# Peptides against a protein of PDB entry 6RO1, part 65

Target 1, 216 residues: chain A of PDB entry 6RO1
Amino acid sequence: LGKEIEEYIHKPKYCLPFLQPGRLVKVKNEGDDFGWGVVVNFSKKSNVKPNSGELDPLYVVEVLLRCSKESLKNSATEAAKPAKPDEKGEMQVVPVLVHLLSAISSVRLYIPKDLRPVDNRQSVLKSIQEVQKRFPDGIPLLDPIDDMGIQDQGLKKVIQKVEAFEHRMYSHPLHNDPNLETVYTLCEKKAQIAIDIKSAKRELKKARTVLQMDEL

## One batch from the design tools (peptide; made by RFdiffusion4, then SolubleMPNN)

Design b2_p16_2_s4 (from b2_p16_2, 5 letters changed)
Fold by OpenDDE base, seed 3:
Parts: structure tokens; sequence; C-alpha cells
Structure b2_p16_2_s4 (fold): chain B 216 residues (1-216), chain A 16 residues (1-16)
């Protein structure tokens, strides 16, 4: 169910208006989870292969991501890898295909004008970590309906199923059905996403107040 | 996903 919402959110039709500089986004590429990064810019790339008709335009977003320093040393030919949990890593601007965005936050950060200095990029990591401390239940997500304005009936049905499942899950202590654990892990992730959206909207109102207070 | 060798300069963005 969380994956079903992701399939709507990462569509350029819906997410591009929200990919402003400073927007917090979560990036995942196959097995590589980069976690939360910050949008720097995005661009449209036409895949003009001469023999196959006009392929749908690919969108690339430049995202500040915490990368492994080891992967950066080999970076002449190798893709960036996420920082290991035990390493500090280094913030790098990484070009990411828009469909690799697994989440979009309602939070936007101030970013330095010049991201060439390592210290400026690392300052953004400190800002992400501060936001994470302010949201112990998770960084607030954009609401796909209320914030992103997605009118798709398929998404509305998915959200309704989530809400109905959450209500059933909280009303009935579901027995140890292993099939329920997979549905529960999907629905708890989605319920946590929806509760995190509502609680994080409330906390975002509080955190916007706090971020505005730290700017005072 | 390869890191950009040359980082672009971007204007500071306000926290919404």
Amino acid sequence: as target 1 above (216 residues)
Amino acid sequence: VEPLKELKEYPPVETD
C-alpha cells in the first residue's frame, strides 16, 4: 500500500511542482537507500533515440545526498553509493531520476548559494539532522491529495483502503497471521505515513513555527 | 546515480 502511493507521488505530473530547491526528498535506487536529501534543481532530458519514437521525457533532479566517501574516490566510473550507517559520509549533489524519489516532504530547507565547498554541503546535512530530531516519528510527507492535489480515483481508493485498514487494525488486535504481518508492514508503513502526514502536518505547523523561531 | 564532478551554484531557498 505504501508502494502504491509512491507510484503516484514519483510521477512527474504530480511531483514536479514540489521539486523546488530546498525540498526534502527521500531517494532509493534499487538496494541503495540514500535516505533524506535536499533538492537543488531539476531538468528535463529528452531521450532522443533516433530509431524509437519520442520516448517520454526523463526528468532528472539534482539532490544533495549523503554518500560514502569510498564510492566518491572510485567515482570516475562508479555510481555514488549511500553512506554506511557507521560512517559520516559526504554530502554530494547527485543527479537522480525522478521515479527514484520514494518520498517528498512538506519541509523545505535553506541551502547555501554555493554548494562547491564541502562545509556548505555538510551544513545542509546538519539541517536535515535537525529536522529529523524535530520529527522523531519521521519527517513530514506531502499529502498526495491535500498538498499535491492528486485527483486520481485510484489513489483515493488506495487512501480509503489504508484508512479503513488502519481503523480495523487499531480496533482489532490482529492475531499473529503472517499474511497480516506483510499486509500490516505495508499498512503500518502506510498508516504511519498517513498518521505521520497528519501528525507531521501538525508538527510541521509547530516546526514551521520553530524553524521561523530559529530564524528570529 | 553518479555524483556531479562540478557542483552548480544554486540560490539559497527559504524554509517554508
Scores: peptide ipSAE 0.017, ipTM 0.507, DockQ to the pose 0.046; fails the geometry check
Fold by OpenDDE base, seed 1:
Structure b2_p16_2_s4 (fold): chain B 216 residues (1-216), chain A 16 residues (1-16)
Amino acid sequence: as target 1 above (216 residues)
Amino acid sequence: VEPLKELKEYPPVETD
């Protein structure tokens, strides 16, 4: 279910209006999870499909990501790698294809106007870490329907299934049925995604509340 | 780069 939602949200048609500077996004490239980064800008690149000759525009987002220092030394030839858990890493602006965005937050940060100085980039990491502290259950996500305005019936059906599942989990503690294990594994993945969506919705509501509290 | 649609602005979270 989370992957199914991801397949919608990372489409340029839906996400581009939300890729403003300072938007928190999660970046994943294959096995490389960069975690949360911050959008700096995006660009449209002309691409020609090799088989059809049709113009297929590529969208590239420059994202400030926590990268390993080792990958930066070889950055001329090697792709940036995420910082190791125990590594401080360094925040770098990395060009990322839009489809590599695994999540989009409702949160926007103020970013320094000049990201060339290391200290300015590292200040953004501190800001991300502060947001993570404020949201211990996870950084709030944009709602695909309510915030992003996605009208796709497939997505609506996925969301409805998630909501119905969550409602059932809350209404009936499925503690007693042993046949639930197989349903639980599929439902745990679905429930985790549902929890992630509801957590994100609750956190979005909380984030609006926190933003309102910081204005008070 | 022209956005496909008008950018929805969400208020920034000021990190102290």
Scores: peptide ipSAE 0.018, ipTM 0.521, DockQ to the pose 0.054
Fold by OpenDDE base, seed 2:
Structure b2_p16_2_s4 (fold): chain B 216 residues (1-216), chain A 16 residues (1-16)
Amino acid sequence: as target 1 above (216 residues)
Amino acid sequence: VEPLKELKEYPPVETD
């Protein structure tokens, strides 16, 4: 279900409007999880599909990511690798294909104008870490429906399934109550309350994120 | 300015 949502979110038609400089994004490439980074910019590259000759534009986002120092030494030939959990790593601007964005945050940070100095890049890591401290339950995500405006019925069905599943998990201790109708109304109310709590937590998180960003 | 390391999906998308 999370992967199914990801398949919508990372599509250029949905995510590009939200890839402003300073946007927090999570980057994952196969086994390499870079965690949270910060968008610097994005570009459109012309790509020709080898099999059809059709122009398939590639979108590359430059993301400031925490990379291993080992990967920096081999920078000329090897792809950047994520910092190991035990190392500090170094923040590097890494060009990333947009479909490698596993998450997009509602949080947008101010970034230094010049990212060439290591200290300026590392300052952004401190800002990310501060955001993570402020959000112990995880960095807030853009809502694919409310924030990103995705109207796809497939996504709506996925979200409904997630909500229904979350609701069933929370209601399963209560579903031993034989009155299905009261459970459905309580389930709809709890799903609506869970949606409202999730929406209210998102709105409160948005309001706190906006307020907390004004304090950063 | 250290060259931006491409997060290459394997196979590396040839960015012309």
Scores: peptide ipSAE 0.008, ipTM 0.467, DockQ to the pose 0.052; fails the geometry check
Fold by OpenDDE base, seed 5:
Structure b2_p16_2_s4 (fold): chain B 216 residues (1-216), chain A 16 residues (1-16)
Amino acid sequence: as target 1 above (216 residues)
Amino acid sequence: VEPLKELKEYPPVETD
């Protein structure tokens, strides 16, 4: 279900309007999970499909990501690698294909105008970490229906299934099925993503109310 | 801990 939602969200027709500089996004490339990064910009690249000769535009988003220091800077051949959990890493601007965006946050950060200095890039990591502290249940996601305006009936059905599942999980104390833990961990990750969307929308509404209350 | 003065929620920007 979460992956099914991801398949909609990362489509350029849906996500491009939300890829403004400072937008928090999650990046995952195969086995490499970069976690949360910040959009710097995006570009459209001309691509020719090798099999059809058709022009298939590729969208590349430059994302400020926490990378391993072992990642070769400016290596045309080696992809950046995510920082290890025990590593401080370094924030680097990484060109990412838009379909590698696994999540898009409702949160948008102010970013330094010049990201060439390492200190400016590392300051953004501090900002991400502070956002994460404010949202212990997870950084709030854009709602694919309410925020992103996705009208796809397939997605609506997926969301309805998630909501119905969540409702059933809350209404029926599924106490007894031991196989529920593995489904629960996957569905808690997914339901926690959806509940984190809803609770983070509520907490974002509260934090927006707090941020708006701090602006009042 | 400096308050995230820099954290703004930007509403969805409608693509014109």
Scores: peptide ipSAE 0.027, ipTM 0.566, DockQ to the pose 0.039; fails the geometry check

Design b2_p16_3_s1 (from b2_p16_3, 9 letters changed)
Fold by OpenDDE base, seed 3:
Structure b2_p16_3_s1 (fold): chain B 216 residues (1-216), chain A 16 residues (1-16)
Amino acid sequence: as target 1 above (216 residues)
Amino acid sequence: PELGSYEIDTTPLILE
């Protein structure tokens, strides 16, 4: 269900108005979880190849992310990798396709105007860590309905299911519903199928996007 | 800016 919500949130028509400088966002690329980063800027890339039908514009958001130092050496040719758990890492501005945003926070950080100096970028990491300390239950998210204004009935149904599920988890000891395993397995299978379809669509879109980015 | 200074902003930008 959380993944189904992500399918709405990362759509440009919904998230672009909230990608202001300083906005906290989570970035996930396949198996690489960068955690919380900070939006620096976004740009619209129109792949107007004249002869292929109206290709949906690609949106790239520049996000300050905690990256592995090893990945930085080849940053011109290789995709950035997240810092290892035991690694300090380095904050870098990474161009990220908007569909790779897994979460958008209601929090906007005050960031340095010049992010070219390493010290300024590292100060942002300290700021993220300080904010995380202030939110022990997790950094607050934008509400997809109330804040983001998503009117899609599919999302409303997902939210209702999440709320009903949470209500059941808190009101009924879920331990006693023998159908929970089947519902969890069906929800996991449906979530996995949705992930697989999404990953396949993302891979197709990535293959198209990487092909399109290599042509840019 | 103070380390960890932030605002809660739920307002969308009007994209012209």
Scores: peptide ipSAE 0.535, ipTM 0.912, DockQ to the pose 0.708
Fold by OpenDDE base, seed 2:
Structure b2_p16_3_s1 (fold): chain B 216 residues (1-216), chain A 16 residues (1-16)
Amino acid sequence: as target 1 above (216 residues)
Amino acid sequence: PELGSYEIDTTPLILE
């Protein structure tokens, strides 16, 4: 269900208005989870689909992310990697495709104007950690309907199912709701189909993005 | 700015 919501919120038509400087976002690239980072800026890149000649705009958001020190040494040639849990890491401005945003917070941080100094970047990490302490139940998310204005009926149905599930989970033991398995299996099947379509689209986009990141 | 200074902002930018 969370993945289904993610498929809506990371669409440029919904998320771009909320990618202001200082916005907290989560970034995930395949198996690499960067956790919470901070938006610095975003840009629209014109991409021409090689096979159709159609203009397919790519949206790149620069996000300040906690990266491993190992990946920083090779940052000119290799993609940034997230810091290990036991590693301090270093905050780096990383160009991220918008579809890699897994969550968008209602929180906007005040960030330094100049992020070139390491100390300024690391101060942002301390700010994120301080915000996390203030939200023990997790950093608050933008509401996809009320805040982001997403009108898609598919999303509304997902949210209704989540709310109904949560209500049932708190009102009745999970093991007693036979409809839970059917809702989960239907959500998993739809999520899997969406993942397969997205995986196919991501493979097509990765083939394009690697080409564009090499050109940037 | 103080460490952890933030605002709750649910207002979209008007993209031209």
Scores: peptide ipSAE 0.537, ipTM 0.912, DockQ to the pose 0.692
Fold by OpenDDE base, seed 5:
Structure b2_p16_3_s1 (fold): chain B 216 residues (1-216), chain A 16 residues (1-16)
Amino acid sequence: as target 1 above (216 residues)
Amino acid sequence: PELGSYEIDTTPLILE
């Protein structure tokens, strides 16, 4: 269900108005979870679909992400990789295709105007960590319906199912609703499919400096 | 800016 919501929120028609500088977003690319990053800016790039010749606009968001130092050495040829859990990493401005946004927060950080200095970028990481401490239950998300204005009936049905599920889970903690396992399994399966799709897209786009996942 | 300073912003930008 979380993945189903993700499929709506990452659509440019819904998320672009909320990609203001400082917006907290989650970035996932295939098997790579960057976690929370900060929007710096976004741009619309003209792309011509090779097969249809149709103009398919690519929306690229520059996101400050915690990257592995190893990925920085090959940044010209290889896509950025998330920092390992045991690694400090380095905050880098990474161009990300908008469909790689897995979550959008209601939180906007105040960020330094100049992100060229390493210290300024690292200060943003500290700010993210500080915000995370303030939200022990997780950084708040934009409401896809109330905040983002998504009117899609499919999403509304998903949300209703989530709410009903949560209500049942909290109301009857001892009832193993067999639907819980099914919902989690479906969410995990969809997450894995999304990862696999993203991985496949990365392999196809290894020569690109933009983080992107190709939908096959 | 102060470390960890933030705002809650649910207002969409008008995209030109």
Scores: peptide ipSAE 0.537, ipTM 0.913, DockQ to the pose 0.724
Fold by OpenDDE base, seed 4:
Structure b2_p16_3_s1 (fold): chain B 216 residues (1-216), chain A 16 residues (1-16)
Amino acid sequence: as target 1 above (216 residues)
Amino acid sequence: PELGSYEIDTTPLILE
């Protein structure tokens, strides 16, 4: 169900308005999970569909991602790889196809204007880590309906199923279900989305309150 | 900007 939600949020028609500089996003490419990165910029690339000759625009977002140092050495021929858990890694600006965005946060970081220096890029990693510490339940996500304005009935049905599943899980301890791990991983993703939405709404309310207080 | 400074922004850009 989390994957089904991702299929909506990574569509250009929904996500492009939210790909402002500093926006936190998750990037996943097949088996490679980069975790949280920050948007630097995005661009529209003209693509011609080979069969129809129709212009099919491709959207590429430049994302500052924590990359393995090994992948940097081979950057001319190989795709960037995520940093290993045991390494520091290096923050690099990586061009990412928009459909590889697995999550979009309500959080926008303040980032250095010049990301050419390594120290400036690494400072962003420290900022991400600091934000993660402030959100022990996870970095808040944009609400796909309330924030992103997705009106698709399919998404609404998915969300309803997630909510119903979470309700059942909390109401009936599935401690005896042998499929608990698969259910838990799915539930954790779903619960994380619901928690992230709730957290984002709470933080938005706080941010609005702070903005209102600063305007007073 | 202080390390880890951020804002909560749920406002979409108007793509002209």
Scores: peptide ipSAE 0.533, ipTM 0.915, DockQ to the pose 0.570

Design b2_p16_3_s2 (from b2_p16_3, 7 letters changed)
Fold by OpenDDE base, seed 3:
Structure b2_p16_3_s2 (fold): chain B 216 residues (1-216), chain A 16 residues (1-16)
Amino acid sequence: as target 1 above (216 residues)
Amino acid sequence: GKLGEYEIDRTPLVLE
């Protein structure tokens, strides 16, 4: 269900208005989870669709992310990698395709105007960590319906299922609902289908849109 | 900005 919500919120038509400088966002690239980063800027890129000659707009968001120091050495040719759990890492401004945003926070940080100095970038990491301490239950998210204004009936149905599931989790022990396994399996299947559709759309977009995060 | 200074902002930008 969370993955189904993600498929809506990362769509440019919904998320672009909320990609203001200082916005906290989560970035995931395949198996790489960068965790929480901070939006610096975004830009519209135009790519020509190979078959139609039409421009397919791509959106790239520059996000300050905690990266491994090893990945920084080859940053011009290789995709950034998240810092290892045991590594301090370094905050880097990484160009990210908007569809790689896994979450968008209601929190906006005040960030330094000049992010070229490493100390200024590292100060933002300290700010993220301080915000995380203030939200022990997790950094607050934008509401996809109430804040982001997503009117898609598919999303509303997903949210209703999440709410019903949460209500059942709290009101009834999970082990007492024999349909929970079916709902989980259906949610996993639907999440897998959504991933497969996303993967197929990404492959179709990869076949059509040259701009992978590794090519940025 | 001040370390850990933040605001809650749920307002979209008007993208012209």
Scores: peptide ipSAE 0.500, ipTM 0.890, DockQ to the pose 0.732
Fold by OpenDDE base, seed 2:
Structure b2_p16_3_s2 (fold): chain B 216 residues (1-216), chain A 16 residues (1-16)
Amino acid sequence: as target 1 above (216 residues)
Amino acid sequence: GKLGEYEIDRTPLVLE
């Protein structure tokens, strides 16, 4: 159910208005969880679909993420990797495809204007950690319906199921609700996004190493 | 700015 919600919120038509500088977002790339990062900016890139010749815009968001120091050494050729749990890591501005955003917070941080100095970037990590302390139950999310204005009936059904499930969890032992059928329509949309990303990869690789572009 | 200064912002950017 959380993954189903994610498939809606990371769509450009819904999330772009909320990608203001300082917005807290979660970034996940396959098995790599970067956790909470901070939006720096976003850009629209023209992409031509190889099969249709249609212009399909790609959206790249620059996110300040906690990266491993090892990934910094190879930053010109390798995708950024998240800091290990035992590692302090370093905050880096990473270009991320918008579909890799797994969560969007209602929280916006004040960020330094110049993020070139390491100390300025690391100060943002301290700010994230301070916010996390203020929200022991987790950093608050944008409401996909009330805040983001998503009117998709599929999402409404997912939210209703989550609410019903949560209500049932508090009232009755977890019965496995088998109604996973709505997962298939989300998988097809994910497949189309993967095709669009693969075509975009050819153009974007020429300019800047983008997270997930090397793995597609 | 002070560490951990934040705002709750649920407003969409008006994309021109």
Scores: peptide ipSAE 0.505, ipTM 0.889, DockQ to the pose 0.670
Fold by OpenDDE base, seed 1:
Structure b2_p16_3_s2 (fold): chain B 216 residues (1-216), chain A 16 residues (1-16)
Amino acid sequence: as target 1 above (216 residues)
Amino acid sequence: GKLGEYEIDRTPLVLE
């Protein structure tokens, strides 16, 4: 169900207005979870669809992400990798396709104007960690309906199902709802179909050195 | 800014 919500929130028509500098966002690339990063800027890139010749705009967001030190050494040819859990890591500005945003926070950080110095980038990591301490239950998210203005009936149905599930989970011991397995299986199937569609669309968009575009 | 300074901002940018 969370993945179904992600399919709406990462659409450019919904998320672009909220990609202001300092916005906290989560970035995931396949098996790589970067966790919370900070938006620096975004850009619209013209792309030509290989099959139709139609202009398909690509949206790239530059995000400060906690990266492994190993990935930084090979930055010319290799995609950035997330820092290991026990690694300090280094904050880097990484160009990310907008569809890799898994969450968008209501929180905007004040960030240094110049992010070229390493110390300035690392100060942002400290700021993220401080915000995380203030939100022990998790960094607050933008509401997809009330904040982001998503009117899609499919999303509304997903949210209603999540709320109903949460309500049932709190009102009844989780172990006894036989419908849980069915809901999980349906969510996994939809998630897999969405991945397959994204993979197929990705194979068509091979042209740019953006996070995940090199894997196209 | 100071470490951990933030605002709650739920406002969209007007994309011209």
Scores: peptide ipSAE 0.512, ipTM 0.891, DockQ to the pose 0.720
Fold by OpenDDE base, seed 4:
Structure b2_p16_3_s2 (fold): chain B 216 residues (1-216), chain A 16 residues (1-16)
Amino acid sequence: as target 1 above (216 residues)
Amino acid sequence: GKLGEYEIDRTPLVLE
């Protein structure tokens, strides 16, 4: 059900207005969870759909993410990987396709103007950690309906199901909740968006390694 | 800025 909500949130038409510098976002790429990062900037890239010739704009957000130092050595050829649990990692500005945003926070950090120095980037990690300490129940999210203005009836139905599921989980240990099927349908829509983005990634790969572009 | 300074911002940018 959380994944179903994510499929609405990461749509450019909903999330772009909230991708201001300093915005906390979660980035997930398949099995790679980067956790909370900070938006630095975003850009619109023109993409032409191969089959229709229609312009399908791609949105790339530059996110400051905690990356493995090992992955940074190969950053020219390989996508950045999240820091391992046992390492400090290094904060890097990673170009991320907008559909890889799994969450958007109501929190905006004040970030250094110059992120070229390692110390400035690492200071942002410290800031994220301080924010996390202030929110022991988790960093607050933008409300998809009230904050982001998503009016899609599909999302409303998902939220209602989540609320009903949560109510049932707390009232009765449900062994078999059939709501798994609705999660699959929303995952398919995300997959289709990912395919459209995949085509556009080939053009962007020429200029800069974008997260998930190397998996094409 | 001080480490851990943040604001709660729920305001969308007006995309021109």
Scores: peptide ipSAE 0.516, ipTM 0.891, DockQ to the pose 0.683

Design b2_p16_3_s3 (from b2_p16_3, 9 letters changed)
Fold by OpenDDE base, seed 2:
Structure b2_p16_3_s3 (fold): chain B 216 residues (1-216), chain A 16 residues (1-16)
Amino acid sequence: as target 1 above (216 residues)
Amino acid sequence: PKLGEYEINTEPLELS
C-alpha cells in the first residue's frame, strides 16, 4: 500500500512543483536505499519512446545523496551506490529519475549556495541528521491530497485502504488481508511501466550516469 | 545557514 502511494507521488504531474532546492526526498533504486537526500534542482530531458518514436519527456532531479566512496571512483560508468552503514560516505549530487523518489518531505532545508566544496556537501548531511533528530517518528511527508493536490480517485481508494488496513491492524493484527490481488494488478501495471521506463533509462544512461531501476 | 535550519513548505511552485 505504501508502494501504491509512491506510484502516485513520484509522477511528474504531482511532484515537480515540490522539487524545490532544499526539499528532502527519499531515493530508492532497486535494492539501494539512499535514505533522505536533498533536492538541488530538476531538469526535463527529451526522450524518444523506442516503439513509437514519440517524444516522452524524462524528468531528472539532481539530489544530494550519501554515496559510497567506491561508487565515486567509477562515477563515469557506474551508478552511484549508497554508503554502507559502517561507511562515512560522501555527499554527492546524483541525477535521479523522478520515479525513484520514494518519499517527498514537507521539510525544505536551507542549503549552501555552492555545493562544489566537499565541506558544503557534508554540511548538508549534518543538517539532514539534525532534522532527523527533531523528528523521532520520521521526517514529515507531504500529504498527497492536502499538500500535493492529487485528486485521483485511485489514490483516494488506496489511502482509504491504508487507513482501513491500519485500523484493522490496530484492531485485529492477525488478519491476513487478501489484498494480494489488487497488489498484483497494480504490480503488473507497474511492471509494464517499469519496462517502458527501463528502456527509456537505458537510452538516458548512455548519455549520462543517472540512477535507474532495472527491476521493478 | 545554520546546521539543520529548515522550513516546512507545502506550497507548490508555479511551474511556468
Scores: peptide ipSAE 0.519, ipTM 0.903, DockQ to the pose 0.712
Fold by OpenDDE base, seed 3:
Structure b2_p16_3_s3 (fold): chain B 216 residues (1-216), chain A 16 residues (1-16)
Amino acid sequence: as target 1 above (216 residues)
Amino acid sequence: PKLGEYEINTEPLELS
C-alpha cells in the first residue's frame, strides 16, 4: 500500500509544486536507499520521444544526498552511491529523476545559500539529523490528498484501504482475522506485482531515460 | 541558519 501511494506522489504532475529548495525528500534508486536528502533545485528537460516526435518532459531535481566517498569521483554521472551504514559519507548535490523520490516531507529546511563548500553541505546533514531527533516517530510526510491535492480515485481507494487496515490493526489484533493474512499476502503480492511491473516499467523507462540522458 | 532550523510547509509553489 505504501508503494502504491509512492506511485502517485512521485509523478511530476503532483510533486513538482512541492520541490522547493530545502524540502526534505527520500531518494531510492533500485537497491540504493539514500534516505533523507534536501532539495536544492529542479529543472525541466525536454526529450523528444524517438517514436512519436512528441516532447516527453523529464524532470530532474538536484538533491543534497549523503553519498559514499567512493562515488564522489563520478558524481557527474548518476553513479552516486549511498553512504554505507558505518560510513560517515559526504553530502553531495546529485541530479535525481523525480520519479526516484520515494517520500516528500512537510519539512522545509533553511539551507546555506552557497553549497559549494564541503562544510556548508555537511552542516545540512547535521540539520537533517537534528530534525530526525525532533521527530522520533519519523519525519512528517506531506498528505497526498490534503496537502498535495491529488484527486485520483485510485489513490483515495488506496488511502481508504490503508486507513481500514490500520483501523483493523488497532481495533482487531491481526491474529484474530485469518483473512488478514490472506489480505496481507494478497496485498503483498499485489504490491510485489505492482513493484515488479513498476520496476520493469522503471527499468524500461530508466533504460530509455538514462539512454536519453546520455544522448543529451 | 541554525542547525536543524526548519518550517512546516504544505503550500505548493505557484508554477507559472
Scores: peptide ipSAE 0.523, ipTM 0.903, DockQ to the pose 0.709
Fold by OpenDDE base, seed 5:
Formats: sequence, structure tokens, C-alpha cells
Structure b2_p16_3_s3 (fold): chain B 216 residues (1-216), chain A 16 residues (1-16)
Amino acid sequence: as target 1 above (216 residues)
Amino acid sequence: PKLGEYEINTEPLELS
């Protein structure tokens, strides 16, 4: 269900108004989870679809992400990789396709104006970590309906299912609803299918975007 | 800015 929500929130028509500098966002790229990063800026790139000649605007958000230092050495040719769990990593401004945003927070950080110095970028990581400490249950998300104004009936149905699930989970002891495991398994399976569809769409878009970034 | 200084912002920017 969370993955189904992601398919709505990462649409440019919904998320672009909320990609202000300092906005906390989660970035996922295939198997790479960068976790929480901070929006620096976004840009609309005109892209011509090679096969249709149609203008398909490519939305790129510059996100300050914790990256592996190993990936930085080849940054000109290789996609940034998330820092390893045991690695400190380095905060880097990474151009991210908007559809790779997995979550958008209601939190906007105050960030340094100049992010060129390493110390300024690393200070943002400390700020993210400090915010995470303030939200032990997780960094708050924008409400897709109330905050983002998404009116899509498909999303409303997803939210209703989440709410109904949460209500059942909290109102009935987990041990008393044998359907809960089935619902979890179905939710996980549906989440996996949504991930697979999203990944396939991302791969298709990446193959196009890498092709298009190689053409740029 | 202070470390971890933030605001809760749920308002969209008007994109022209």
C-alpha cells in the first residue's frame, strides 16, 4: 500500500510544488535506498522522445544525499551510490529524476546557502540526523490528500484500505485476526508488484534517461 | 542555520 501511494506522490503534477529548497525527501533508485535527503533545487528539462518527437519534460531534482565515497570517484561516469551502513559517506548534490522520490516530508530544513564546502554539506546530514531524533516514529510525511491535494480516486481507495487495515490492526489483537497475515502478505505482495512495476518503469525511464543523458 | 533547525511546511509553491 505504501508503494501504491508512492506512485501518486512522485508524479510531477503533485510533488513539484512541494520540492522547495530544504524539503526532506526519500530517494530510492532500484535496489539503492539513499534514505532521507534534502532538496536543493529542481529543474524542468525539455526532452524530446526519440521515437515520437513528443516533448516529454524531464523533471530533475537536485537532492543532497548521503553517498558512498567510492561512488564519488567515478561520479562523472557512474551513478551515485548510497553510503554503506558502516560508512560515514559524504553528502553530495545528486540530480535525481522526480519519479525516484519515494517519500516527501512535511519538514523543510534550513540549509546553508553555499553547499560547495564539504562541511556545509555534512552539516545538513547532521541536521537530518537531528530531525530524525525528534521523530522517533519516523519523519512526518506530507499528506497526499490534505497537503498535496491529490484527488485521484485510486489513491483515495488506497488510503481507505490503509486506514481500514490500521483500524483493524489497532482494534483487534494481531493474534485474533487470521486474515491479518493474509492482508500483510497481500500488502507485501502488492507492494512488491508495485515496486516491480515502478522498477520496470524506472528502468525503462532510466534506459531512456541514461540514453538521454548520454545524448545531453 | 542551527543544526536541525526546520519548519513544518505543507504549503505548495505556485509554479508558474
Scores: peptide ipSAE 0.523, ipTM 0.904, DockQ to the pose 0.709
Fold by OpenDDE base, seed 1:
Structure b2_p16_3_s3 (fold): chain B 216 residues (1-216), chain A 16 residues (1-16)
Amino acid sequence: as target 1 above (216 residues)
Amino acid sequence: PKLGEYEINTEPLELS
């Protein structure tokens, strides 16, 4: 269900107005989870669809992400990799396709005007960590309906299902129904299969689009 | 900016 919401929020028509400098966003690329980063800017690139010759605009957002030091050394040819959990990592401005945004926060950080100095970039990481401490239950998200103005009935149905599920979880003493584990496992498997199919379709689409970023 | 200074912003930018 969370992934179904992601498919709406990462659409340019919905998210672009909220990609202001300082906006906290989560970035995921395939198996790579960068966690929370900070929007620096976005750009619209004209792309020509290879099959139709039609102009298909690509939206690229520059995001400050915590990257591994190893990925920085090979920056000319290799995609940035997320910092390992035990690694300090380094904050880098990474061009990210907008559809790789997995979450958009209501939080906008005040960021340094000049992000060229390493110390300024690392200060942003400290700021993210400080914000995370203030939100122990997680950094707040933009509401897809109330904030982002998404009117899609499919999304509304997803949200209603989530709310109904949450309400049922809180209203039923979850502790005593042995059948819940089976339902959860089936729901997780179905969700995982749907994720894998969508991931495979996205990987096929992303492999085309990330390959296009390497050619740019 | 001070460390961890932020605002809650739910307003869209007017994209021209």
Scores: peptide ipSAE 0.529, ipTM 0.905, DockQ to the pose 0.725

